# Designs tried in a protein design run: peptides against a protein of PDB entry 4Z63. Part 10

Target 1, 334 residues: chain A of PDB entry 4Z63
Amino acid sequence: LCLGMNDLTGNIPEDLFHLKRLNLLGIQENRLSGSLSREIRNLSSLVRLDVSWNLFSGEIPDVFDELPQLKFFLGQTNGFIGGIPKSLANSPSLNLLNLRNNSLSGRLMLNCTAMIALNSLDLGTNRFNGRLPENLPDCKRLKNVNLARNTFHGQVPESFKNFESLSYFSLSNSSLANISSALGILQHCKNLTTLVLTLNFHGEALPDDSSLHFEKLKVLVVANCRLTGSMPRWLSSSNELQLLDLSWNRLTGAIPSWIGDFKALFYLDLSNNSFTGEIPKSLTKLESLTSRNISVNEPSPDFPFFMKRNESARALQYNQIFGFPPTIELGHNN

## One batch from the design tools (peptide; aimed at target 1 S172 F303)

Design b1_p10_8_s2 (made by RFdiffusion4, then SolubleMPNN; from b1_p10_8, 5 letters changed)
Fold by OpenDDE base, seed 4:
Structure b1_p10_8_s2 (fold): chain B 334 residues (1-334), chain A 10 residues (1-10)
Amino acid sequence: as target 1 above (334 residues)
Amino acid sequence: EEAEINLIFR
């Protein structure tokens, strides 16, 4: 049953929960309000539940133990409060959980040992507090993780060295500290291709440790952290780099010539730093900027990117990395 | 609020 993209109001009719053979319930992009009914438990054949982009409020009902086939739960952009229900946090069937842009709060707790099928988690823009859950690496299939815009004070857990499934990771604006530790840990994520750390690590030094290595890194965004230091030498070994944003920091020194050696680098933003010296001639040799036909159909994170010119500017949403135009931004340096 | 995640600056 697909009723999305209408102007439906009120609550879900109770009789809908009598549809025992229903595999898909999509009621997204409406004006549905009130609490999400606990009677969704009666939809025992449900595989996909999409209630996103509504006006739902209250706590998410703790009935997911009665939904053994549920693979997809999309609840982004609602007014949900409280925590993740225990039955949801223990769901063995769930592949994707998207609860971005709600008012969920408390400590983030997932039973990753039970959540054997979870591959995508989007909890960005909520009110979670405390620390990042140390057991996230126990979610053995968890590839896509957005935890941006929460209040996860502290550091990236040491356990994330074992986060082998992690490919796409966003922690933007989550009050994180110790970038040296974070990078030192996350370099062990062998499948990590996208790392977004914007608006963290306020005023710290970007580590220039040659022992750091991100072999599969394609997208690195560490903007607006007021980071000090220089262009890190360890980054030169990330041969698959496609997008680099280090803008709005306090980085100094020269832009190194090796920045032009990246075969796939099509987006470079080093603007609003304190770089000095000459623009490397090697930048004129970037193959990705000279060849017109890079139709790269590559995997992208499930979370969107938002481009802002500054903190006060309106963000533009991009759903695909390749939606960004080929760009070299070196403005507003010394 | 949603527009403030995964920020790339330009």
Scores: peptide ipSAE 0.121, ipTM 0.835, DockQ to the pose 0.737
OpenDDE base, seeds 1, 2, 3, 5: peptide ipSAE 0.104, 0.028, 0.039, 0.032; ipTM 0.820, 0.710, 0.736, 0.738; seeds 1, 2, 5 fail the geometry check

Design b1_p10_8_s3 (made by RFdiffusion4, then SolubleMPNN; from b1_p10_8, 7 letters changed)
Fold by OpenDDE base, seed 5:
Structure b1_p10_8_s3 (fold): chain B 334 residues (1-334), chain A 10 residues (1-10)
Amino acid sequence: as target 1 above (334 residues)
Amino acid sequence: EEAVINEIFL
């Protein structure tokens, strides 16, 4: 049953939850309100539940133990409160959980040893507090993780050295500290291609440790951290780099010539720093900017990017990195 | 309005 993208209002009729053979319920992008009924437990054949972009409130019901076939739960952009229900946090069938842009709170807890199928987790823009869950690497298939805009005090857990499945990771604006530790840990994530750390590590030094290595890194966004230091030498070894945003920091020194050696680099933002010297001539030789034939068939994160022209500007949503125009932004440097 | 996450700054 697909009823998404309408102007439906009120609550879901309780009788709808008696449809025991229903595999897909999509009611996204409506004005549905009230609590999500616990009677969703009656949908024992449910594979996909999409209630996103509604006005749902209250706690998410703890009935996911009665949904043994549920693979997809999309509840982003609602008013859900409380924590992740225990049965949801233990779901062995769940592949994708998206609860972005809610009011979920408390300590983030997932039983990753039970969540054997979880590959995508989006909990961005919630009220989770405490520390990052140390057991996330136990989610052995977890590839996409968005935890942006929560209040995770402290550092990236040491256990994340073992996060081999991690490919796309956003912790933007999550009150994280110790960028040196974070990068030192996350470099061990051999499948990491996208890393977003914007609005963290305020006033710290960007490490220039040549021992750091991100072999498969394609997207690095570390904007608006007030970071000090220079262009990090370790980044020169990330030969697959496609997008680099280090804007709105306090980085100094020259832009190094190796920045033009990235064959796939199509988006570069170094604006609003204190870089000096000449623009590297190698930037004029970027193949990605000269050749129109870059096949845009690379995997992208499940979470969107939001581009802002300035801190006060409205963000533009981009669902794919390749939706960004080829850009070199070097403005507002010294 | 969806809260802006994963901000890229221009």
Scores: peptide ipSAE 0.086, ipTM 0.790, DockQ to the pose 0.884
OpenDDE base, seeds 1, 2, 3, 4: peptide ipSAE 0.091, 0.073, 0.049, 0.117; ipTM 0.769, 0.745, 0.768, 0.800; seeds 1, 2, 4 fail the geometry check

## One batch from the design tools (peptide; aimed at target 1 T198)

Design b1_p11_1 (made by RFdiffusion4)
Pose (drawn by RFdiffusion4):
Structure b1_p11_1 (pose): chain A 334 residues (1-334), chain P 11 residues (1-11)
Amino acid sequence: as target 1 above (334 residues)
Amino acid sequence: VNSGSSWIYTE
């Protein structure tokens, strides 16, 4: 049953909850509102539930043991409150959970021993608080995590050294502390390709510690953290690097020669720092900016990227990394 | 080449 992208109003007729054989309900992008009824436990054949882009509110009903076939739950852009219900946090069948841009709050609690099929999680633009849940690496299939724009505090848990499935990790604007610990821990996630740390670690020093090694790293964004220190050399060992954004920090010293050694780098933003010295000549022999013989695969995280020119400008959206224009942005330095 | 300033984030 596909009703998406219309102008429908009111709540879901209770009539709909008699459909025991329905495996797909798309009601996304309408004007629907009210609470999402507890009678939804009666729809035991559901595989894909798309409630996105409506005006729903109230708690997400805790009925999800009654929906054992649920694989995709899409609730993004609604007014849902409370946390993740225990039954949803215990669902062994969920592949994907998108609750981004909701009014959700409290501690974030998932039973990752129970969620054996979870491979993608998007909780962005919510009010989840407390520490990042230490058990997240226990979701052995979780590849894509977007926790951006939340109300967490403290450090990245030590157990994140074991997050073997992690590929795309977006932590922007989440009030994270100790970038030194965050980078030392996260270097042990061998599948990490895209990492977004923007608006965290405010005023901290960027670790220069050269034992740090991110081998498969493709996209590194740590911006507007007002970080101090120099261009970290440990980054030169990430040969796959495609997009680097260190902008809007307090970084100083010269821009080193090895920045021109990244063969897949097509986008770098070192703007709005305290960089001095001349421009390194090696930026003239960047391979992805010269010839057509460098070829690589674009990273594929499940989340869009946003770009701001200044603090008051409306943002630009890029659904894919290769949507960024190939760019050298050195402005507002010394 | 851009002489301005900008930054990237995700939501």

Design b1_p11_1_s1 (made by RFdiffusion4, then SolubleMPNN; from b1_p11_1, 4 letters changed)
Fold by OpenDDE base, seed 1:
Structure b1_p11_1_s1 (fold): chain B 334 residues (1-334), chain A 11 residues (1-11)
Amino acid sequence: as target 1 above (334 residues)
Amino acid sequence: MSSGSSWVTTE
């Protein structure tokens, strides 16, 4: 049943939950309000639940033990409060959980040893607090993780050295500290292609440790951290780099010539730094900017990107990396 | 678009 993109109001009719053979419930992009009914438990055949972009409130019901076929739960952009229900945090069937842009709170706890199918997690823009859950690497299929705009104080856990499934990771604006430790840990994530660390590590030094290596890194975003230092030499070994945003830092020195050696680099933002010297001539030879043959079919993160001008301004949303226009931004350097 | 006034995030 697909009822998305309407002006539906009120609660879900209780009789809807009598549809025991229902595999897909999509009621997204409406004005549905109130609590999400516990009677969802009656939808024992449910594979996909999409309640996103509504006015739902209250706690998410703890009924996911009665939904053994549920693979997709989309609840982004609602007013949900409380934690992740225990049955949801233990779901062996769940592949994708999207609860971005809610009011979920408390410590983030997932039973990753039970969540054997979880491959995508978007909990961005919530009120989770405490530390990053050390057991996330136990989610052996977890590939996409957005934890942006939560209050995860402290450092990236040492256990994330073992996060072999991790490919797309965002921790933007999550009150993280110690960028040197974070990069030193995350370099062990051999499948990591996208790393977003914007609005963390405030005023720290960007490490220039030649021992750091991100073999498969395609997207690096470390914007608006007020980071000191220079263009990190270790980044020159990330030959697959497609998007680099280091804007709104305090980076100094020259832009190195090796920045133009990235054959796939189509988006470069180094703006609002303190870079000096000449623009490298190698930037004029970026193959990705001269040939339009960017393979639009590359795997991308499940979470959206946003281009923000100000924290209070409406961001422009990009659902895919290749949705970014080919860009070289070097403005506002001294 | 005022160049250099934006940054990328996922929030």
Scores: peptide ipSAE 0.487, ipTM 0.846, DockQ to the pose 0.634
OpenDDE base, seeds 2, 3, 4, 5: peptide ipSAE 0.482, 0.476, 0.479, 0.473; ipTM 0.847, 0.846, 0.847, 0.844

Design b1_p11_1_s2 (made by RFdiffusion4, then SolubleMPNN; from b1_p11_1, 5 letters changed)
Fold by OpenDDE base, seed 5:
Structure b1_p11_1_s2 (fold): chain B 334 residues (1-334), chain A 11 residues (1-11)
Amino acid sequence: as target 1 above (334 residues)
Amino acid sequence: MYTGSSWVTTE
């Protein structure tokens, strides 16, 4: 049953939960309000539940043990409060959990040893606090993780060295500290292609340790951190780099010539730093900007990107990396 | 002040 993108109001009729053979319930993009009914438990055949973009409130019901076939739960952009229900945090069937842009709070806890199928987790823009859960690497299929805009004080856990499944990771604006430790840990994530660390590590030094290596890194965003230092030499070994945003830092020195050697680099933002010297001539030879053939079919994160302008409350949303226009931004370097 | 600048995030 798909009732998304309407102007439906009120609560879900209780009789809807009598549909025991229902595999898909999509009621997204409405004005549905109230608590999400516990009677969802009656939908024992449910594979996909999409209640996103509504006005739901209260706690998410702890009924997911009665939904053994549930693979997709989308609840983003609601008013949900409380924590992740125990049954949801232990779901062996769940592939994707999206609860972005809610009011969920407390310590983030997932039983990753039970969540054997979890591939995508979006908990961005919530009120989770405490530390990053050390056991996330135990979610052996977890590839996509957005934990942006929570209050995860402290450092990236050492256990994330073992996060081999991790491909797309955002921790933007999560009150993280120690960028050197974070990068030193995350370099061990052999499948990591996208790393977003914007609005963390305030005033720290960007490490220039040549021992750091991100082999498969395609997207690196470390913007608006007030980072000191220079263009990191270790980044030159990330030959697959497509998007680099280091804007709104305090980086100094020259823009190195190797920045133009990235064959796939189509988006570069180094604006609002203190870079000096000449613009590397190699930037004029970026193959991605000279060739018309940008491969649009590359895997991208499940979480959206936002381009936030200074002085603007509105951000442009990009659902895919390739949605970004080919860009070289070097402005406001003084 | 350069007002055209932006940064990428996922929040």
Scores: peptide ipSAE 0.460, ipTM 0.841, DockQ to the pose 0.511
OpenDDE base, seeds 1, 2, 3, 4: peptide ipSAE 0.233, 0.450, 0.449, 0.451; ipTM 0.737, 0.841, 0.835, 0.838

Design b1_p11_1_s3 (made by RFdiffusion4, then SolubleMPNN; from b1_p11_1, 5 letters changed)
Fold by OpenDDE base, seed 1:
Structure b1_p11_1_s3 (fold): chain B 334 residues (1-334), chain A 11 residues (1-11)
Amino acid sequence: as target 1 above (334 residues)
Amino acid sequence: MSTGSSWVTTE
């Protein structure tokens, strides 16, 4: 049953939960309100639940033990409060959980040992607090992780050295500290292609340690951190780099010539820094900007990107990395 | 809109 993209109001009729053979419930992009009924447990054949972009409130019901076929739960952009229900946090069937832009709170706890199918997690823009869950690497299929705009004080856990499944990771605006430790840990994530760390590490030094290596890094975003230092030499070894945003920092020195050696680099933002010297001539030779036909049918993160001017401003949303226009932004360097 | 006045996030 797909009823998305309407102006439906009120609660879900309770009789809808009698549809025991229902595999897909999509009611996204409506004005549905109230609590999500616990009677959703009666939808024992449910594979996909999409309640996103509604006015739902209250706690998410703890009924996911009665939904053994549930693979997809999309609840982004609602008013949900409380934590992740225990049955949801233990779901062996769940592949994708998207609860971005809610009011979920407390410590993030997932039983990753039980969540054997979880491959995508979007909990961005919630009220989770405490530390990053050290056991996330135990989610052995977890590839996409957005934890942006939560209050995860402290450092990236050492256990994330073992996060072999991790490919797309965002921790934007999560009150993280110690960028040197974070990068030193995350370099061990051999499948990491996208790393977004915007609005963390305030005023720290961007490490220029040549021992750092991100072999498969395609997207690096470390914007608006007030980072000091220079363009990091270790980044020159990330030959697959496609998007680099280091804007709104306090980076100094010259833009190195190796920045133009990235054959796939189509988006570069180094704006609002303190870079000096000349623009590298190698930037004029970026193959990605000269060749029209890079139909990059490459997998992208499941989480959206946003181009923001400030934390409160309405951002432009980009659902794919390749939705970004080819860009070289070097403005506002002093 | 000048790109130089913005930054990328996922929030």
Scores: peptide ipSAE 0.475, ipTM 0.845, DockQ to the pose 0.590
OpenDDE base, seeds 2, 3, 4, 5: peptide ipSAE 0.466, 0.467, 0.424, 0.462; ipTM 0.843, 0.842, 0.836, 0.841

Design b1_p11_1_s4 (made by RFdiffusion4, then SolubleMPNN; from b1_p11_1, 4 letters changed)
Fold by OpenDDE base, seed 1:
Structure b1_p11_1_s4 (fold): chain B 334 residues (1-334), chain A 11 residues (1-11)
Amino acid sequence: as target 1 above (334 residues)
Amino acid sequence: MSTGSSWITTE
């Protein structure tokens, strides 16, 4: 049953929960309000539940033990409060959990040893607090992780060295500290292609440790951190780099010539730093900017990107990395 | 609008 993208109001009719053979319930992008009924438990054949972009409130019901076939739960952009229900945090069937842009709170706890199918997690823009869950690497299929805009004080856990499944990771605006430790840990994530660390590490030095290596890194975003230092030499070994945003930092020195050696680099933002010297001539030779046909049908993160502006509360949403226009931004350097 | 007034995030 797909009722998304309407102007439906009120609660879900209780009789809807009598549809025991229902595999897909999509009621997203409506004005549905109230609590999400516990009677969802009666939908024992449910594979996909999409309640996103509504006015739901209250706690998410702890009924996911009665939904043994549930693979997809989308609840982003609601008013949900409380924690992740225990049955949801232990779901062996769940592949994707999206609860972005809610009011969920407390410590983030997932039973990753039980969540054997979880491959995508979006909990961005919530009120989770405490530390990053050290056991996330135990989610052996977890590929996409957005934890942005939560209050995860402290450092990236050492256990994340073992996060082999991790490909797309965002921790933007999560009150993280120690960028040197974070990068030193995350370099061990051999499948990591996208790393977004914007609005963390305030005033720290961007490490220029030549021992750092991100072999498969395609997207690096470390914007608006007030980072000091220079363009990191270790980044020159990330030959697959497609997007680099280091804007709104306090980076100094020259833009190195090797920045133009990235054959796939189509988006470069180094704006609002303190870079000096000449623009590298190698940037004029970026193959990605000269060839029209890089229809890179490459996998993208499941989480959206936002281009935020200092003066505007309205961010532009990009659902894919390749939705960004080919860009070289070097403006506002001193 | 100059792109230089923006940054990328996931929030």
Scores: peptide ipSAE 0.526, ipTM 0.855, DockQ to the pose 0.618
OpenDDE base, seeds 2, 3, 4, 5: peptide ipSAE 0.519, 0.520, 0.512, 0.510; ipTM 0.851, 0.852, 0.851, 0.849

Design b1_p11_2 (made by RFdiffusion4)
Pose (drawn by RFdiffusion4):
Structure b1_p11_2 (pose): chain A 334 residues (1-334), chain P 11 residues (1-11)
Amino acid sequence: as target 1 above (334 residues)
Amino acid sequence: SHWIHTDEAAS
């Protein structure tokens, strides 16, 4: 049953909850509102539930043991409150959970021993607080994590050294501390390709510690953290690097020669720092900016990127990394 | 000058 992208109003008629054979309900992008009824436990054949872009509110009903076939739950852009219900946190069948841009709050609690099919999680733009849940690496299939724009505090848990499935990790604007510990821990996640750390670690020093090694790293964004220190040389060992954003920090010293050695680099933003010295000549032999013989695969995280020119400008959206224009941005330095 | 992030606008 596909009703998506219309102008429908009111709540879901209770009539709909008699459909015990329905495996797909798309009601996304309407004006629907009210609470999402507890009677939804009666729809035991559901595989994909798309409630996104409506005006729903109240708690997400804790009925999800009654929906053992649920694989996709899409609730993004609604007014849902409370945390993740225990039944949803215990669902062994969920592949994907998208609750982003909701009014959700409290500690974030998932039973990752129980969620054996979870491979993608998007909780962005919510009010989840407390520490990042230490058990997240226990979701052995979780590849894509977007926790951006939340109310967490403290450090990245030590157990994140074991997050073997982690590929795309977006932590922007989440009030994270100790970038030194965050980078030392996260370097042990061997599948990490894209990492967004923007608006965290405010005023901290960027670790220069050269034992740090991110081998498969493709996209590194750590911006507007007002970080101090120099261009970190440990980054030169990430040969796959495609997009680097260190902008709006307090970084100083010269821009080193090895920045021109990234063969897949098509985008770099070092703007709005305290960089001095001349421009390194090696930026003239960047391979992805010269010939057509460098070819690589674009990273594919499940989340869009946003770009802001200044603090008051409306943002630009890029659904894919290769949507960024090939760019050298060195402005507002010394 | 500019910078990149993943924060979606609130609705």

Design b1_p11_2_s1 (made by RFdiffusion4, then SolubleMPNN; from b1_p11_2, 9 letters changed)
Fold by OpenDDE base, seed 1:
Structure b1_p11_2_s1 (fold): chain B 334 residues (1-334), chain A 11 residues (1-11)
Amino acid sequence: as target 1 above (334 residues)
Amino acid sequence: PSWVDTVLPER
């Protein structure tokens, strides 16, 4: 049953929960309000639940043990409060959980040893606090992780060295500290292609350690951190780099010539730094900007990107990395 | 002046 993208109001009719053979319930992009009914437990055949972009409030009901076939739960952009229900945090069937842009709070706790199918997690823009859950690497299929805009104070856990499934990771604006430790840990994530660390590490030095290596890194975003230092030499070994945003930092020195050696680099933002010297001539030879044959069909994060001008401003949404226009931004340097 | 983020604008 797909009733998304309407102006439906009120609660879900209770009689809807009598549809025991229902595999898909999509009621997204409405004005549905109140609590999400516990009677959703009666939808024992449910594979996909999309309640996103509504006015739901209260706690998410702890009934996911009665939904043994549930693979997709989309609840983004609601007013949900409390934590992740225990049954949801232990769901062996769940592939994708999207609860972005809610008011969920407390410590983030997932039983990753039970969540054997979880491949995508979007909990961005919530009120989770404490530390990053050390057991996330135990989610052996977890590929996409957005934890942006939570209050995960402290450092990236050492256990994330073992996060072999991790491909797309955003921790933007999560009160993280110690960028050197974070990069030193995350370099061990052999499948990591997208790393977003924007609005963290405030005023720290960007490490220029030649021992750092991100072999498969395609997207690096470390914007608006007030980072000091220079363009990091270790980044020159990330031969697959497609998008680099280091804007709104305090980076100094010259833009190195190797920045133009990235064959796939189509988006470069180094704006609002303190870079000096000449623009590298190698940038004029970027193959990605001269050739139209960029493979548009590459895997992208499940979470969207946003182009922001400030924390409160309306942002342009990009659902795919290749949705970004080919860009070289070097403005507002010295 | 802009930067890439994964955070929604505040409502």
Scores: peptide ipSAE 0.405, ipTM 0.890, DockQ to the pose 0.753
OpenDDE base, seeds 2, 3, 4, 5: peptide ipSAE 0.415, 0.402, 0.397, 0.385; ipTM 0.888, 0.887, 0.892, 0.888; seeds 2, 3 fail the geometry check

Design b1_p11_2_s2 (made by RFdiffusion4, then SolubleMPNN; from b1_p11_2, 8 letters changed)
Fold by OpenDDE base, seed 1:
Structure b1_p11_2_s2 (fold): chain B 334 residues (1-334), chain A 11 residues (1-11)
Amino acid sequence: as target 1 above (334 residues)
Amino acid sequence: PSWIDTVLPER
């Protein structure tokens, strides 16, 4: 049943939950309000539940143990409060959980040992507090993780060295500290292609440690951190780099010539730093900007990117990395 | 001046 993208109001009729053979319920992009009914438990054949972009409130019902076939739960952009229900946090069937832009709170706890199918997690823009869950690497299929805009104080856990499934990771604006430790840990994530660390590490030094290596890194975004230092030499070894945003930092020194050696680099933002010297001539030879054959079919994160001008401004949404226009932004440097 | 983020604007 697909009723998304309407102006439906009120609660879900309870009789809808009598549809025991229903595999897909999509009621997204409406004005549905109230609590999400516990009677969802009656939808025992449910594979996909999309309640996103509504006005739902209250706690998410703890009924996911009665939904053994549920693979997709999309609840982004609601008013949900409380934690992740225990049955949801233990779901062996769940592939994708999207609860972005809610009011979920407390410590983030997932039973990753039980969540054997979880491949995508979006909990961005919630009120989770405490530390990052150390057991997240136990989610052996978890590739996409957005935990942005939560209050995960402290450092990236050492256990994330073992996060072999991790491909796309955002921790933007999560009150993280110690960028040197974070990068030193995350370099061990052999499948990591996208790393977003924007609005963390405030005023720290960007490490220039030649021992750091991100072999498969395609997207690095570390914007608006007030980071000091220079363009990091270790980044020159990330030969697959496609997008680099280091804007709104306090980076100094010259833009190195090796920045133009990235064959796939189509988006570069170094704006609003304190870079000096000449623009590297190698930037004029970026193959990705001269060749139209950018592989548009590459896997992208499940979470969207946003181009922001300030914390409160309307952002442009980009659902794919290749949705960004080819860009070289070097403005507002010294 | 802009930067990339994965965070929605506050409603």
Scores: peptide ipSAE 0.463, ipTM 0.898, DockQ to the pose 0.742
OpenDDE base, seeds 2, 3, 4, 5: peptide ipSAE 0.462, 0.449, 0.455, 0.436; ipTM 0.895, 0.894, 0.898, 0.892; seed 2 fails the geometry check

